Peptides against a protein of PDB entry 3T6J. Designs and how they scored, part 77

Target 1, 375 residues: chain A of PDB entry 3T6J
Amino acid sequence: PIVESYIGFIESYRDPFGSRGEFEGFVAVVNKAMSAKFERLVASAEQLLKELPWPPTFEKDKFLTPDFTSLDVLTFAGSGIPAGINIPNYDDLRQTEGFKNVSLGNVLAVAYATQREKLTFLEEDDKDLYILWKGPSFDVQVGLHELLGHGSGKLFVQDEKGAFNFDQETVINPETGEQIQSWYRSGETWDSKFSTIASSYEECRAESVGLYLCLHPQVLEIFGFEGADAEDVIYVNWLNMVRAGLLALEFYTPEAFNWRQAHMQARFVILRVLLEAGEGLVTITPTTGSDGRPDARVRLDRSKIRSVGKPALERFLRRLQVLKSTGDVAGGRALYEGYATVTDAPPECFLTLRDTVLLRKESRKLIVQPNTRLE
Target 2, 372 residues: chain A of PDB entry 3T6J as posed
Amino acid sequence: PIVESYIGFIESYRDPFGSRGEFEGFVAVVNKAMSAKFERLVASAEQLLKELPWPPTFEKDKFLTPDFTSLDVLTFAGSGIPAGINIPNYDDLRQTEGFKNVSLGNVLAVAYREKLTFLEEDDKDLYILWKGPSFDVQVGLHALLGHGSGKLFVQDEKGAFNFDQETVINPETGEQIQSWYRSGETWDSKFSTIASSYEECRAESVGLYLCLHPQVLEIFGFEGADAEDVIYVNWLNMVRAGLLALEFYTPEAFNWRQAHMQARFVILRVLLEAGEGLVTITPTTGSDGRPDARVRLDRSKIRSVGKPALERFLRRLQVLKSTGDVAGGRALYEGYATVTDAPPECFLTLRDTVLLRKESRKLIVQPNTRLE

## One batch from the design tools (peptide; made by RFdiffusion4, then SolubleMPNN)

Design b2_p13_2_s4 (from b2_p13_2, 8 letters changed)
Fold by OpenDDE base, seed 2:
Structure b2_p13_2_s4 (fold): chain B 375 residues (1-375), chain A 13 residues (1-13)
Amino acid sequence: as target 1 above (375 residues)
Amino acid sequence: APTSVELDTEVAG
């Protein structure tokens, strides 16, 4: 077997300022069969990057072929086990040296296990589709999230010698129509500038890339989906994201006005973006459960994903990238914190919905260290 | 940067 491992201070999610890494390590075995799909995605990555909603001037100057591998985790030491990983966590290194992607396959397999009777916040008519396609849609989302989410975009930089990595005279900000007015100076990084919102903001960008690009037929073909199956995978991927946005409220602390999980905050932000799009795309309806206590249902109109959802996400995703590229912390914070705000304002009444989410909270899944066998 | 699902943990900060 091919064994991969890493160890060190890698992820900074536990640092409020997003700078100091926590100790983490794993040992895993390569799953060759599952890695084949991600290799096909890598082969199309350069072309798919061009489908993202920003000018080429805001994308990496040179495509560097990354590694993407599916791993079965034998042991994981850390505060939490992810479904996928993109490293390094430094945008400058991603641009100049490349990056590596991994999918923790057996972690995803555990996450796929869902009992229909315990599945919360979905319409009955959606439950069977959700159960059927959650796994496949996760593979798509994780692949896109890591490879084309974290692996995309350019930071505008002025180095210590005063040289720019972009043409100041010709590059235009697509949001303002003006020349670039801000950038990263020598020694400034994504995390150092955006600080408290850096992790969640980047996760939101990556998740948005996943939703946006999963609409592309080539992506679905790479993962082996065509026709009605492809449409179902798209639907379930988007449905899962809006549901996750509701579930995310568990990780919000109203008294402190803070989020306790960066990915969940990101998913809530996406939910807010899609709700703002209106036109019946997303509906959250408070209900009463069979136990007589509060419940809720999330509804996504399949027919409006491309007509309403995609344009809304396109605009939002472009803004995220432009603000990131230009190092516009004030603009980025205003945008992101605006969508991340949780109030009890109608019609959504998110604080009330949070109570419902907490009431319907399920036990957390756990992974126990597996064993290996000779076959 | 990892992608988290149901197995992700709460983090302080």
Scores: peptide ipSAE 0.031, ipTM 0.702, DockQ to the pose 0.126; fails the geometry check
Fold by OpenDDE base, seed 5:
Structure b2_p13_2_s4 (fold): chain B 375 residues (1-375), chain A 13 residues (1-13)
Amino acid sequence: as target 1 above (375 residues)
Amino acid sequence: APTSVELDTEVAG
């Protein structure tokens, strides 16, 4: 078997300022079959990058072909096991040196082990479909999230010599219609500038890229989905995201006005964006469970994903990217924190919903090291 | 040391 590993101070999610890495390591075995799918995605990456909702001037100048591998984890040392990884975490290095992507395939498989009777917050008619396609849809999401999410976008930079990596006279901000007015100076990084929101903001951008590009037929074809199956994968991927946005409330601490998990905060933000789109796209309905206690249901209108959801996500995703590219911390923070704010304001009453989420909280899964055998 | 950005599962954290 092909063995891969990494070890060191890698992820900064436990640092409130998003800068200091946590010591982490893993040992994994390459899944050749799934890796082949990701290689096909890599082969289409340059073309798919052009489908993202920002001008080419806001995309990387030169496409650097990354490595993408599916891994089955044997051992993982750290505070949490991810579903996918994109390295390095430095955008400047990603732009100039390239990057590596991995999907932790057997970790994804664990996430799919939820029993139907314990599946919360979904309509009954969605449960079977959700169970069937959660895994495949998540494979798509992880691939897009890592490769084309984290792997996309350009940072506007002025180097130590005063030179710009963009044409100040010709590049136009698509949101303002004006020339670029802010950028990263020498020594400034994504994390240093955006600090407390950097990790969650970037995860939100990556997740949004996944949702947006999963609508593309070529993406679905790469993963082996066509016709009705492809549409179901899309639906379940979006449904999973809006459900995750509700589940995310578990990781919010009202007393401290603090989020404890960057990805969950990101997913809540996406939920807020899609709720704001209105037109019946997403509906969260408080209900009463069979036990007489509070419950809730999330409904996503499949027929409105492309007509309502995609445009809303497009606008939001473009704003995220533009603010990131230009190093506009004030604008970025205002946008992101606005959507990340949790109140009890109607109609959603998110703080009340949080109580429901906590009440219906599923048991934490225990991930155990697998046994291996030679063929 | 290598550095990464990751995607957590919905039950992680």
Scores: peptide ipSAE 0.027, ipTM 0.704, DockQ to the pose 0.123
Fold by OpenDDE base, seed 1:
Structure b2_p13_2_s4 (fold): chain B 375 residues (1-375), chain A 13 residues (1-13)
Amino acid sequence: as target 1 above (375 residues)
Amino acid sequence: APTSVELDTEVAG
């Protein structure tokens, strides 16, 4: 078996400022079969990067072929087990040296395992599809999230010598139509500038990339999905995201106006974006459960994913990237916090929905270390 | 310091 491991102060999600690393480590075995799919994705990465909704000037100057491996985790030491990892976490290193992606395949399998009767907030007609395709859709989403999400985009930088990594005269901000007015100065980083929203903002960007690019037929083909199956995978991936946006409310603390989980905040933001798109794309309907207590249903109109959802996500994703690239903290914060705001305003009444989410909360899954055997 | 880049399964369900 091929064994991979890492250890150290790597992830900073527990730091409100997204800067201080938490001690973490894992030992895992390579899953060759699933890794092959990710290898195909890597092979298409350079081309797929061009499909992202920002000008090439906002993308990395030079494509660096990353590594992507599916891993079955043997042991994981940390506060939580991720589904996927993109390292290093330094943007400059990602741009100049490259990066590595991993999918924790057996973790995904655990996350996927849901009993139908325990599946909340979905229409009955969607439950079977959701159960069938959640796993496969996760593979797609994780791959895109890590490789093309975290692995995409350029930061405009002025170095210590005053030189820019972009042409100030020719690069145009696609949102404003003007020349670039802001950038990262020497010593400034993504985290140092965007601080409290940096982690969640980046996760939101990565998740959005996943949703956006999963619509591309080539992506689905890479993962072995064609025809109706591909469409179902797309549908379930989007459905899962909007559902996750609702579930995210569990991790919001109204009293402190605080989000306790960066990924969930990101997913809520995406939900808000897709709700804002309107036209019946996403509907959250409060209902009454069989127990007579509050419940809810999330409905995604499959027929409007491409016509309504994609354009909305495109615009949003472009804005995220432009603001990130230019180091526009004020604009970025305004945008992101706007979508991350949780109120009880109609029609959604998110604070009321939060109560419903909490009421329907399932017990947290316990992941137990597996045993391995050599024969 | 860099931002964290993970997809957390513990909160995805």
Scores: peptide ipSAE 0.026, ipTM 0.696, DockQ to the pose 0.099; fails the geometry check
Fold by OpenDDE base, seed 3:
Structure b2_p13_2_s4 (fold): chain B 375 residues (1-375), chain A 13 residues (1-13)
Amino acid sequence: as target 1 above (375 residues)
Amino acid sequence: APTSVELDTEVAG
């Protein structure tokens, strides 16, 4: 078997300033069959990058073909087990040297095991569909999130010699209609500038890319979905995201006005964006459970994903990228923290919903990694 | 050591 591993100070999610890495490592075996699907995605990556909602001037100057492999994890040492990974984290290296993507396939398989009777916050009519397509839809989301999410976009940089990696006279900010007025100076990085919001902001961008591009027929075709199946995969992917936005409230600490998990904060932000779009796209309804205690239901109108959801996500995603590219910390913080704010204001009453989420919280799953032998 | 950005499985369940 083909064995892959990595080890070191890799992720900075536990650092409030997004700078210091946590020590992490894994050993895994390549799953050739699943890797083939991701290789097809890689083959289409250059074309799919053009579908993202920003000008080519805000995308990488040249396409660098990355590796993408599905892995079955034998052992993982860290505070959390990811579904997928994109490395390195340094945007400048991603732009100039390339990157590697992995999907932790057997981790996903474990996560997909959901009992229908324990599935919270969904309408009964959606539960069977959700259970059926959660796995496949998440495979699509992971692939897009890593390859075209983390693997997309350009940072505008002025190097130590004063040279720019963009034409100051011709590149226009699509949000303002003006020339570029801010950029990263020598020694400045995404994490150093955006600091406390950097990790969550980037995860939000990557998740948004996944939702946005999964609407493209070519993406679903690559993963082997056509017709009604493709539409169901899209629906469940979006449904999973809005549900995750509600579940995310578990990781908010009202007393400290902070989030304890970057990915969950990102998913809450996306929920807020889609709620803001209105027109009945997303509805969260407080209910009473069979036990007589508070419950809730999330509804997503399938027929409004393309007409309402896509345009809203397009505008939001473009703003995320433009602010990231230009190093506009003030604008980026204002945008992101605005959507990440949790209050009890009507009609959503998110702090009240948080109580419901905590009440319905399931026990944390433990993943055990036993010995593996070759015969 | 190389760094990575991950998609967490906390919402997969």
Scores: peptide ipSAE 0.028, ipTM 0.698, DockQ to the pose 0.115

Design b2_p13_3_s1 (from b2_p13_3, 5 letters changed)
Fold by OpenDDE base, seed 1:
Structure b2_p13_3_s1 (fold): chain B 375 residues (1-375), chain A 13 residues (1-13)
Amino acid sequence: as target 1 above (375 residues)
Amino acid sequence: LGRSPTGVYYPDP
């Protein structure tokens, strides 16, 4: 078997300021079959990057072909086990030297093991489809999230000598129609500037890239889906995201006005964006469960994903990228925190929904290291 | 400086 490992101070999610790394390590075995799909995705990455909703001037000047591997994890030491990884975490290195992507395939498989009777917040007619395609849709989402999410976009920088990595006279901000008015100075980084929202903001951007690009037929083809199957994978991927946005409320602390998990905050933001799009795209309906206690249902109109959802996500994703590229912390914080705000305002009444989410909370899943042997 | 794996991070309560 091909064995991969990493170890060190890698992720900063436990730092409220997104700066200090947590010590982490894993040992894993390469899944050759799934890795082949990701290799095909890598082969198409340069072209797919052009499908993202920002000008080429906001993308990396030179495409650097990354590695992408699917891994079955044997052991993992850390506060949590990720489904996917993009490293290194330094933006300058990602832009100039390249990066590596991994998908922890067996971690995803464990996360998918939900019994139908325990599946919350979905319509009955969606449950079987969701169970069938959750796994495959996650493979697509993770691949896009890591490779084309975290692996995309350019930061505008002025170096210590005063030189810019962009043409100040010709590059135009697509949101304002004006020349670029802000950038990263020498020593400034994504994390140092955006601080408390940096991790969640970046996760939101990456998740949005996944949802946006999964609509592209070439992506589904790479993963082996066509026709009705491809459409079902798209539907379930989007459905999972809006459901996750509701589930995310568990990780909000109203008393502190604080989010305790960056990815869940990101998913809530996406839910808010798609709700704002309106036109019946997403509906959250409070209900009464069979036990007579509060429940809820999330509905996504499949027919409106492309017509309503995609344009809304496009505008939002472009805004995220432009603010990131230009280092516009004030604008970025205003945008992101606006969507991340949790109130009890109608019609959604998110604080009330949070109570419902907590009431219907599933027992914590334990991930146990397996015994592996060579036969 | 760490950037995000698509983590189903179950943060410990």
Scores: peptide ipSAE 0.066, ipTM 0.708, DockQ to the pose 0.222; fails the geometry check
Fold by OpenDDE base, seed 3:
Structure b2_p13_3_s1 (fold): chain B 375 residues (1-375), chain A 13 residues (1-13)
Amino acid sequence: as target 1 above (375 residues)
Amino acid sequence: LGRSPTGVYYPDP
């Protein structure tokens, strides 16, 4: 349909335990031109899923072609406005019935309209490139995030009759080299098992899929980027992510040792992973602004994205998926909370950087609902 | 189950 809408208790981000849905609704109009690009991505999805860094045994048994539509939002009622949506939220239904993806195109356009003079934490040489490619790069990221991020991976399940959806004798855990030792039992779900970290963990996995797969030439070609443009889109996408990881500190509450936004926590985790990779891939440098107050710069070495960044992200992403598939809450929590920990330990001194982030915080953007008219 | 939203969110308390 040209007009799409949904309403109900859909997202559980506001529930600390990830169980109760928040009442949400939207009305939107289909953007046919942008939807066509996502349809090309859908056409390649089955092949691209094979590029993800886990064995086929950890991927869905059968590929189900999803819908993907770009929407211009007219009205959105909820606590937050997403750039993309993947529904339903039930992994079992995603695995057996399929799913729908949407990109909220006009939300992206508003969110990423940035004035050069107000752009924080980037090198001057990167600002123009960032402004030029932020929109297109995020279209790529959102598409991958929804379709191949949220839309990928298998949960190992034992049903109420005791039957497994995997061969216990032949499936091997790629991290341990051993047989599968844990799974979801009847009545257990992703959210019920991983609880307080479930939402952020899944967002981190999806964002990581986006960064990882955006390196694939076929992906960039689908979105119409080739040659130098494609490389710039990749660079800006990765740069945006590491910058977002720094900005994420705004949403950390030190006194409570908790995060107030799942996506921002996820982005901080990715930043930590890429920093851990070392070799000069990512550098965060405290500086002094023109006003004499603390500032900072994030630098990403373009030449090391594939050689250093990709392998680090590959290993991390595989670990995320394996722990998710096996329902290994202890391992998953240890891994994720480890990277999500914010301290003032050198060399990064993240709590100090948080003060800088807060100091440089921009005023909150207000999204206003549009009207439509016939011309 | 919680969806994985990509986008701009108002912080949860």
Scores: peptide ipSAE 0.053, ipTM 0.696, DockQ to the pose 0.186; fails the geometry check
Fold by OpenDDE base, seed 5:
Structure b2_p13_3_s1 (fold): chain B 375 residues (1-375), chain A 13 residues (1-13)
Amino acid sequence: as target 1 above (375 residues)
Amino acid sequence: LGRSPTGVYYPDP
């Protein structure tokens, strides 16, 4: 078997300021079959990058073909096991040297194991569809998230010699219509500049890329979905995201006004964006469970994903990218923290919903590493 | 560009 491993101070999610890496490592075996789909995605990556909702001037000048592999993890040492990884985390290296993407396939498989009777916050009519397509849709989302999410976008930089990696006279900010007014100076990084919001903000951008690009027929075709199946995969992917946004409330600490999990904060932000879009796209309805205790239902109108959801996400995603590219911390923080704010304001009453989420909290799955032997 | 992991981890309270 082909064995891959990594080890070091890699991810900064546990650092409140998003700068210091946590020690992490894994040993894994390559899954050839699953890797093949991601290789097809890689083959189309350069073209798909053009579908993202920002001008070419905000995208990498030169496409560097990354590696993408599906891995079955044998051992993982760290605070938590991700479903996908994009490394290195240094933006300068990603832009100049490239990057590697991995999907942790057997971790995803564990996540897919959901009992229908335990599935919370979904309409009864959606449960079977959700269970059927959660896995495939998650594969699509992870692939897009890593490859085209984390793997997209340009940072505007002025180097130590004063040279810019963009034309100051001709590049226009699509949000303001003006020339670029801010950038990263020498020594400034995404993490150092955006600090406390950097991790969650980037995850939100990557998740948004996934939702946005999963609507593209070429993406679905790459993963082998056509016709009604493709539409169901799209629906379940979006449904999973809005559900995750509700579940995210578990990881919010009202007393400290902080989030304890970057990805879940990101998913809540996306939920807020899609709720703001209105027009019946997303509805969260408080209910009473069969046990007589508070419950809730998330509804996503599949017929409005393209007409309402996509435009809303497009605008939001473009704003995320523009603010990231220009190093506009003030604007980025205002935007992101605005959507990440949790209040009890009607109609959603998120703090009240949080109580419901906590009440319906599922037991954490225990992940046990496998053993292998050579025969 | 981007950071790494996607997935759900239940952090300490």
Scores: peptide ipSAE 0.049, ipTM 0.692, DockQ to the pose 0.171; fails the geometry check
Fold by OpenDDE base, seed 4:
Structure b2_p13_3_s1 (fold): chain B 375 residues (1-375), chain A 13 residues (1-13)
Amino acid sequence: as target 1 above (375 residues)
Amino acid sequence: LGRSPTGVYYPDP
């Protein structure tokens, strides 16, 4: 077997300032069969990057072919177990040297195991579809999230010699219509500038890329889905995201006005964006469960994903990227924290919904280290 | 130290 290991001060999610990495390590075995679909995605990456909703000037100047491998984890030492990884976590290195992506296949497999009777917050007519396609849709989302999410976008930089990696005279900010007004100086990084919002902001960008690009027929084809199956995968992927946005409320601490999980915060932000789009795209309805206690239902109108959802996500995703590229921390913070704010304001009444989410929360999964053998 | 973005996590407290 091909063994991969990963060790060091890697992820900064436990640092409130998004800077200090925690020590993490894993040992895994390459799953060759499951890696094949991600290799096909890599083969199309250069073209798919052009489908992202920002000008080419905001994308990397030179495409660097990344590696993408599916891994079955034997041992994972860390505070959280990811479904996917993109490394290194330095944007400058990603731009100049390239990057590697991994999908933690057996971690994903655990996540796929959902019992219908325990599945919360979905309409009954969506539950079977959700159970059927959650796994495949999650594979699509993780692949896009890592490769084309974390692996996309350019940071505008002025180096130590004063040279810019963009043409100041011709590059236009698509949000303002003006020339570029801000950039990263030598020594400045994504994490150092965006600090407290850096982790969640980047996860939100990557998740948004996944939702946005999963609408592209070529993506679904790469993963082996066509026709009605492809549409169902798309629907379930979006449905999973909006449901996750509701579930995310568990990880908000009202008394401290903070989020305890960066990915969940990101998913809540996406939910807010899609709710703001209106037009009946997403609906969250408080209900009463069979036990007589509060419950809720999330509805996503599949017929409005492309007409309402995609444009809303396009605008939002472009804004995220532009603010990231230009190092506009003030603008980025204002945008992101605005969507990440949790209040009890109508119509959503998110703090009230949070009580419902907590009431309906499932027991935490116990993930144990597997054994393996050679036969 | 730098941040290392990862994919979706299982939520932790």
Scores: peptide ipSAE 0.107, ipTM 0.726, DockQ to the pose 0.413; fails the geometry check

